Peptides against a protein of PDB entry 6RO1. Designs and how they scored, part 128

Target 1, 216 residues: chain A of PDB entry 6RO1
Amino acid sequence: LGKEIEEYIHKPKYCLPFLQPGRLVKVKNEGDDFGWGVVVNFSKKSNVKPNSGELDPLYVVEVLLRCSKESLKNSATEAAKPAKPDEKGEMQVVPVLVHLLSAISSVRLYIPKDLRPVDNRQSVLKSIQEVQKRFPDGIPLLDPIDDMGIQDQGLKKVIQKVEAFEHRMYSHPLHNDPNLETVYTLCEKKAQIAIDIKSAKRELKKARTVLQMDEL

## One batch from the design tools (peptide; made by RFdiffusion4, then SolubleMPNN)

Design b2_p23_2_s3 (from b2_p23_2, 8 letters changed)
Fold by OpenDDE base, seed 1:
Structure b2_p23_2_s3 (fold): chain B 216 residues (1-216), chain A 23 residues (1-23)
Amino acid sequence: as target 1 above (216 residues)
Amino acid sequence: SEMEKRLKKVEEKEEKIRKELEE
């Protein structure tokens, strides 16, 4: 269910209007989870599909991400890697394809005007860590319907399933189900889905503003 | 527009969170 919501949120038509400088976003690339970063800017690149001649616009967002120091040495030729949990890492501006955004927060930080100094980039990490401390249950997400304005019936069905599951978990005392571990795993999945649903709703709203600027 | 109304609501949430982070 969380992955299904992510499939809506990362669509440029939904998320672009919400990719303002200072927006907290979660970035994942295959097996690499960068966690929460901060949007610096975004750009539109034209990509020509080799077989159709159709110009599919590729959107790249520059995101301040906590990267491993090892990956920085080869930053000219190699993709950045996330910092290890026990590593301090370094905040780097990483160009990210918009479809790699797994979540979009309601939080928008003030960022330094000049991100060239390491200290200015590391100050943003301190701000992210402060937000994480203030929200121990998870960074607040944009709502995919109310904030992001996603009208897709598939997403609405996913949300309804989550809400129905939530209501069932609160209405039935789980006292009689012997598999507490399965319930905890379902609760964690549910919490993640609720986070993902809330994230998907906010991204849609900001994407329409950019698309309307191209239609004017 | 409906989009502008939604953006304004998001901005209000952003400002609320920002104030809560400054306290």
Scores: peptide ipSAE 0.477, ipTM 0.909, DockQ to the pose 0.666; fails the geometry check
Fold by OpenDDE base, seed 2:
Structure b2_p23_2_s3 (fold): chain B 216 residues (1-216), chain A 23 residues (1-23)
Amino acid sequence: as target 1 above (216 residues)
Amino acid sequence: SEMEKRLKKVEEKEEKIRKELEE
């Protein structure tokens, strides 16, 4: 169901008006989940491939994404890769095809005017992390119908199914729908892993501070 | 336009969220 919604929202005719600088977007590319990033700029690239008469305009959005440091060293030849969960990574401006946007948030951040300094880019990561803290149940999304104005009947049917499902889930929390358990268990596992990583990092930081105090 | 109205509504949501993040 989420994937079916993605197939609508990533269409340029729907999403382009909402790709303003500072917009939070989620980026996925062929198994690489970059998570939430921030739109920096939008450009229409007319890839006039001379030989195919189809001028399909490629829409590219520049997104600040948390990338692995390893991918940055090879940035001249290799596509940016997402930072590992345990890695700090580095925020980089990555050109992203618009169809790779898996979600568009209602959140729009102020971004530094100059993103050349690493510190300015990393400040945006801090802002994203603050938003994630404020929205523990997930970063709020643009409404595909009310905000984005998607009138496709297919989408409306999907949303109705989601709403009916959510309503059933809230009304009957004890219905062990095994398919729901898998999605919830995956979401809970991801949330728990995120909590565990955060706790482990806090413990490591505490342990390092204690070790530094014992050496003084 | 309808689009302008939607954008304005989104901007109002953005501003609310921004205020909530500053508190």
Scores: peptide ipSAE 0.492, ipTM 0.913, DockQ to the pose 0.604
Fold by OpenDDE base, seed 4:
Structure b2_p23_2_s3 (fold): chain B 216 residues (1-216), chain A 23 residues (1-23)
Amino acid sequence: as target 1 above (216 residues)
Amino acid sequence: SEMEKRLKKVEEKEEKIRKELEE
């Protein structure tokens, strides 16, 4: 269910107005969960589809992410990898495709003007960690309807299903919920959407330096 | 515009959270 919401919020037509510098965003690329990062900027790249001549704009957001030190050694040729749980890692500015944003927070941080020094980038990690401490139940999200203004009836139906599921999950053990089938169906839809995102990305010959799904 | 109203509301939330983080 959460991933079905993600399929709406990561659409450029909905999320771009909220990708201001300092916005907390969650970045996930297939099996690579970077967790929470901070938006530095975004750019629109004109992509001309070679077969149709249609302008399909690519949106790349530069996000400060906690990356593994190992991934930094090969950063010229390989995509950034998230820091291991036991690794300190290093905060890096990573170009990310907008559709890889899994969540958008209502929190917006002040960021250093110069992110070239390691200490300035690491200070942002400290700020994220402070926010996480202040919000033990999770970093607050933008409301997809009230804040982001998504009017899609499909999203409203998804939210209603999520709310109904959550209500039942709180009232009954998950194993006794007759609507587990609905949860499974939603998980299957998420998997299908992930495949569709993957197929859409295959058409996008992007630079290896841009964070993309690994199966491309 | 409706978008401007939504952005303003989000900015108000941002400011509220910022104040709460400074306390």
Scores: peptide ipSAE 0.498, ipTM 0.913, DockQ to the pose 0.869
Fold by OpenDDE base, seed 3:
Structure b2_p23_2_s3 (fold): chain B 216 residues (1-216), chain A 23 residues (1-23)
Amino acid sequence: as target 1 above (216 residues)
Amino acid sequence: SEMEKRLKKVEEKEEKIRKELEE
């Protein structure tokens, strides 16, 4: 279900308006999970091959990502690789195809104007880490319907299924269903995304409630 | 436009989160 949601949110027609500088985005390229990075800029690349009709424009977003130092040494020929879990890594501006964005956050950070100095790039990592510390249940996501305005009926059906599943999972603690384990493995991935959406909605609701309390 | 209104609401959420991060 999360992958199904990703297939909608990474479409340029939906995500481009939200790829402002400072936007937190999650980047995944095949087996390489870069985790959360920060948008620097995006560009439209026309892949006009002269003999093939106008291919759909490719969009490239420049994202500050935590990269392995090993991959940077080979940067002339090889794609950047994510930092290992135990590695500090280095923040680099990486050109990323927009369809490789797996998540888009409601969080937007201030970034240094000059990202050429290593210290300025590393300061952004500290900011991401602070956000992650403040949101232990996960960085809040843009709502694909309410925030991004995706009207696709397929997505609405996916979300409804997620919500119905979450409701069933929480209303019936499946504690008594012996088939829990097989349901849990498929449902853990689906439920984790549903939990992430629900957590994001709860945090947005909490943030809204805190502001309503301060206005009260 | 509807999109501009949506972007404004997102911006308001961004500012809320930013304030919470500064506290």
Scores: peptide ipSAE 0.485, ipTM 0.911, DockQ to the pose 0.627

Design b2_p23_2_s4 (from b2_p23_2, 6 letters changed)
Fold by OpenDDE base, seed 1:
Structure b2_p23_2_s4 (fold): chain B 216 residues (1-216), chain A 23 residues (1-23)
Amino acid sequence: as target 1 above (216 residues)
Amino acid sequence: SEMEERLKRVEEREEEIRKLLEE
């Protein structure tokens, strides 16, 4: 259910207006979870599809991410790797395809103007950690409907399923399953999504396409 | 536009959160 919501929020037509400098975003690349990072900027790249000759615009967002120090050495030639849980890591500006964004926060931080100094990048990590302390139940997300204006009926059905599942879990506490913590973290993520969804049902306004954003 | 109104509401919440983080 969370993955199904991600399939909507990472679409450029919905997320691009919210990818301002300082926006908190969660980045995941296959098995690599970088966790929360901060948007620096984004760019549009023209990609020619090799088989069709069609121009498909690729959107690349530069995100400050906590990376493994091992990945720093070859950052020009190799993909960045997330810091290990036991590792301090280093904050780096990583170019990320927009579809790799797994979450977008309502939180937007002030960032240093010059991110070349390591200390300036590490100051942003301290700011992220402060946000995480202030929001122990999780960093607040943008509402996919109220904030992002996603009107897709598929998303609404996913939302309804999440709400119904939460209601069933509260009515029938699975008291004895030792996997409750993993279910709870999944359910807290779902609950945060569902809270975001309930607020979203109230202000269904028409989403404008990216084409209309260029006209704004 | 509806989009500008949504962005404005998000910006208002951003500012509220930012104030809370400065306390």
Scores: peptide ipSAE 0.530, ipTM 0.921, DockQ to the pose 0.696
Fold by OpenDDE base, seed 2:
Structure b2_p23_2_s4 (fold): chain B 216 residues (1-216), chain A 23 residues (1-23)
Amino acid sequence: as target 1 above (216 residues)
Amino acid sequence: SEMEERLKRVEEREEEIRKLLEE
């Protein structure tokens, strides 16, 4: 269900107005979950489709993400990698294709004007961590309907299912709903497929600095 | 526009959250 919502919210026609500097966004690249980062800016790139010659607009958002130190050393040639759970990592501005945004928060932070100093970038991580601390149930999301204005009936049906499910979860102990296991299993399978696709593509991918630029 | 109104509501919420984070 969350993935079905994601398929709507990452569409440029819906999310671009909300990609202001300081917006909290969650970035996921296949099996790489960067978690929450902060939008720095976005840009429209011209993409020439190789087979049609048609210009398809490609939207790249620069997101301040917690990256592995190893990824930083190879940042000129390799795609950014998320920091390991046991790693401190470093906040880096990463160019991300807009469709890699898995969530968009209602939270918008002030960011330092100069993100070149490491301390300025790390201060943003502290701010994200403070937000996470203040919202123990999760960072608040933009409402896809009320905030983002998504009118797609498919999304409305998904939301209705989520609401019905949540209502059941709050009314009954989580352990008693067999539908939870099915939803989780489907989510896990889809996540595994995404990882498998990623591993296969990594072998073919030329080093790209933009996340998933090679998938287009 | 409806979009501008939605953006305004989001901005208001952003400011409320920001105030809460500063406390």
Scores: peptide ipSAE 0.535, ipTM 0.926, DockQ to the pose 0.859
Fold by OpenDDE base, seed 3:
Structure b2_p23_2_s4 (fold): chain B 216 residues (1-216), chain A 23 residues (1-23)
Amino acid sequence: as target 1 above (216 residues)
Amino acid sequence: SEMEERLKRVEEREEEIRKLLEE
């Protein structure tokens, strides 16, 4: 269900107004989960290939992310990798395609004006960690409907199912309602079909996006 | 615009959260 919501919130038409400097965002690239980072800025990249018409503008958001030290050594040629759980890592400004944002927080931090010094970047990590400490149940998210204004009926149906599921999880001890498994299996099947359609569309888009990332 | 009003509500919440983080 969270993955279904992600498919809406990462769309530029919905998220761009909320990608202000200091916004907490969660970044995931395939198997690489960077966790929470902070928006520095975003830019519109138009791949105007002269002969192929205006491709939909790509949006790149610069996000301060906790990266592995190993990935920094090859930063000129290799994509940044998330810090391992056991390492400190280093906060780096990483250019991220907007569709790789898995979550957008209601939290917006003050960031240093100059992020060139390591200490300034690491101070932002401390701020993220403080937010995580203050929100033990998870960093608060923007509401897709009330905050982001997403009117898509598909999303509304997903949210209604999430709310109904959460309400059932909290109101009924999980043990006794056989209907939870059917709703879970239907939600998992629909999520899997949506993931399969999304993976097929992402494979089609990855075939396009890998082509575009190689041009970046 | 409706979008500007939503942004304003988000900004108000941002400020509330910032105050809570400073306590």
Scores: peptide ipSAE 0.518, ipTM 0.921, DockQ to the pose 0.851
Fold by OpenDDE base, seed 5:
Structure b2_p23_2_s4 (fold): chain B 216 residues (1-216), chain A 23 residues (1-23)
Amino acid sequence: as target 1 above (216 residues)
Amino acid sequence: SEMEERLKRVEEREEEIRKLLEE
């Protein structure tokens, strides 16, 4: 269910106004979960669809993410990889396609003006960890309707299903909830949409340094 | 605009959260 909401919130028409510097965002690229990072900036890239010649603007958001040290060595030629569970990793500014944002938080942090020093980037990780400590039930999200102004009826139906599921989860054990099948179906639908997005993006000549699903 | 009003409400909440984090 949460996965279907992602298909709405990552649309540029909805999320761009909320991608201010310091905004907490969750980044996922296929099997690579970076977790929570912090927006540094975003940029619009001109793109021409190869088959139609139509101008389709791409949006790239620079996000501070916890990356593996191995990915740092090859950062000029290879896409960033998330830090391994047992690895400390290092905070890096990673260019990310906007559709890879899986969540957008209501939390907005102050960030250092200069992120070139390692210590300044690592200070942001400490700030994220403090937020996670203060919100043990999860980092608060922007409301897709009330905050983001998404009026799509498909989203409203998804939210109603989530609310109904949550209500049942509190009332009954999850293993007895007949909506588990609905949750699985929604997860499968998201996986299919992710595949379709990957296929559509294979046609785009992009820089290998930009985090994208089609290069994994 | 409605968007500006929504952004303002989000900014107010951001400030409330920031105060809670400084506590």
Scores: peptide ipSAE 0.525, ipTM 0.922, DockQ to the pose 0.867

Design b2_p23_3_s1 (from b2_p23_3, 9 letters changed)
Fold by OpenDDE base, seed 3:
Structure b2_p23_3_s1 (fold): chain B 216 residues (1-216), chain A 23 residues (1-23)
Amino acid sequence: as target 1 above (216 residues)
Amino acid sequence: MEEERRRLKEKVKELEEEQKLKA
């Protein structure tokens, strides 16, 4: 259910108005979970689809993220990697495709004007940690309806199902309602199938690109 | 190459059918 909400939130048409400097966002790239970072800025890049010549705008958000120091040494050739749990890491400004935002917070931080000094970047990590300390149950999210103004009826139905599920789960902690496990398992299976479809479509696209390169 | 592309297309189709059944 939470993953179905993410499929709406990460859409540029909904999230772009909220990507102001200092906005807290979660970044996840496939298996790499960066956790909470801070928006520095965003840009629209013109991308031309190679097969159609159609202009497909790519939205890139620069996010200050906690990165592994190992990934920074290889920064010329390799994508930034999240810091290991036991690693301090280093805060770096990373260009992120907007669809890789897994969550957007209602919280905005003040950020230093100059993020070139390491100390200024690390000060933002301290600010994130202070926010996390204030919200032990998790950093508050933007409400997709009330805050983001998403009018999509599909999203409203998903939220209503989530709320009804959560209400049933919390109101009947003693009801091993076999329906609850079934609904949860079905939601997990549905989410997994959606991931598998996306993965298989990406692999198919890669295979097509390689075929086009071998035919050139 | 074509055989792998065919396998991936079939797998996408099967997963999309499974998604429709669980919808």
Scores: peptide ipSAE 0.042, ipTM 0.689, DockQ to the pose 0.011
Fold by OpenDDE base, seed 2:
Structure b2_p23_3_s1 (fold): chain B 216 residues (1-216), chain A 23 residues (1-23)
Amino acid sequence: as target 1 above (216 residues)
Amino acid sequence: MEEERRRLKEKVKELEEEQKLKA
């Protein structure tokens, strides 16, 4: 259901009017979840499809994202990577294709005019963290129908299903269970452990590959 | 649902006003 909504939100015809400077957006690129960032600017780039010669406009949004410091050192050759959960990271302006926006918030922040100083960029991270503290259940999203004006009947049906699901979820006896927070925390821990195992397996594979190269 | 959405909108507005005072 959430993914089906994302398929509408990231379409330029719907999201572009809402990509003003200071808008909170969530960015995902394949396996990389950057989480919440702030729109700095967007641009339309002319692109030519290599096979048809047709003009396919690319929409690029500059988003201030929390990036790994390691990715910054290699910034000449490598795409920015999200900061690790335990890493402070650094806020960087990253060019993002509009279709990589997984969510758009109703929240719009004031951003510094000059984002060249690290302190100005880090001040925006503090502002994002303040928003997250104000909204412990999650940063509020733009309503696709009421705020974004999307009239697609498929989306309306998805939203109706989401609302019906949410209503059932909140009416569920477990919602009033004092152990619900414990269950959620355990589910989050399990998800984090699964990510950590996947990371550790990747590191082990890299280490084995390096050891095999030293033995050759 | 609608009341919670209203409360969220009010909190968003409050936050935007606070940010405007900081800017």
Scores: peptide ipSAE 0.323, ipTM 0.863, DockQ to the pose 0.603
Fold by OpenDDE base, seed 1:
Structure b2_p23_3_s1 (fold): chain B 216 residues (1-216), chain A 23 residues (1-23)
Amino acid sequence: as target 1 above (216 residues)
Amino acid sequence: MEEERRRLKEKVKELEEEQKLKA
């Protein structure tokens, strides 16, 4: 269900108006979860579909992300990698295709005008960490209907199903069932298999998009 | 849900105001 919402919010038609400088966004590329970063700017690049010659505009958002120091040494030729959990990492401005945004926050930060100094970039990480401390249950998301104005009936049905599921989950006496962990593990495995099938289909498409980022 | 959403919006606004003062 959360992934079905993601399929709407990452569409340029819906998300572009919310990609202002300072907007908190979550970035995920294949297996690499960068977590929360901050939008610096976005650009529209002209792309031509190789098979049809049709103009397919690519939207690239520059996002300040916490990257591993190891990946930065080769930053001229290799894609940035997320910092390891135990690593401090370094904040870097990374060009990201808009469809790699897994979440968009209602939070907008003030960012330094000059992000060339390392200290200015690292100050933004401190601001993200302050937001995370204020929201221990997770950084607040833009509402896809009320904040983003998405009128898609498919999305409305998904949200209604989520709300009905949450209501049933909190009202159901199975909240104390020791088999809940087994049901969660099976639901996570089924979700993970559905994710892996969708990820494998996306990786077949993303092997094209990493190639497209290297060609951009 | 709606009250929690209101509380979250208030906290977001407070945070944005504090960030604007630090700038």
Scores: peptide ipSAE 0.323, ipTM 0.864, DockQ to the pose 0.779
Fold by OpenDDE base, seed 5:
Structure b2_p23_3_s1 (fold): chain B 216 residues (1-216), chain A 23 residues (1-23)
Amino acid sequence: as target 1 above (216 residues)
Amino acid sequence: MEEERRRLKEKVKELEEEQKLKA
């Protein structure tokens, strides 16, 4: 269910108006979960499809992410990697393809004007940690209908299923609905297939400097 | 659900106001 919602949220048509500086976003790239980061800016790049000559706009968002210090040494040649669980890491501005945004928060932070100093970047990590402390049940998400204005009937049906599931879960705490695992597995498979179809349709030039999904 | 959403919205607003004062 959550992954089906993600497939709508990461679409440029819906998310671009909400990618303002200071917006909290969650970034995932394949097996790499960066967790929560902060939007610095976004850019629209013109991409030309090699086979059709059609202009396909590429959207890149610069996100301040907690990265491994090891990946920073090679940042000129290698993609950024998330900090290990036991690693302090370092906050870095990373260019991310918009479709790698797994969640968008309702929270918008104030960010330092100059993110070149390490201390200014690390201050943003402290702000993220303060938000996480205030929201122990998780950082609040933008509502895809009420906040993002998504009118898609497929999304509305997914949300209705989530709400009905949550209501059943809270009303019957003793019944692990055996259909839960089946619904999650089907939603995950459908989401993965949608991602794979979308990645396969994206003739992305491998920019080593941009977080991207590997081409299948 | 609606009351919890309202409470979350109020907490977000409070956090944004505090962040505005720190800026």
Scores: peptide ipSAE 0.319, ipTM 0.862, DockQ to the pose 0.712

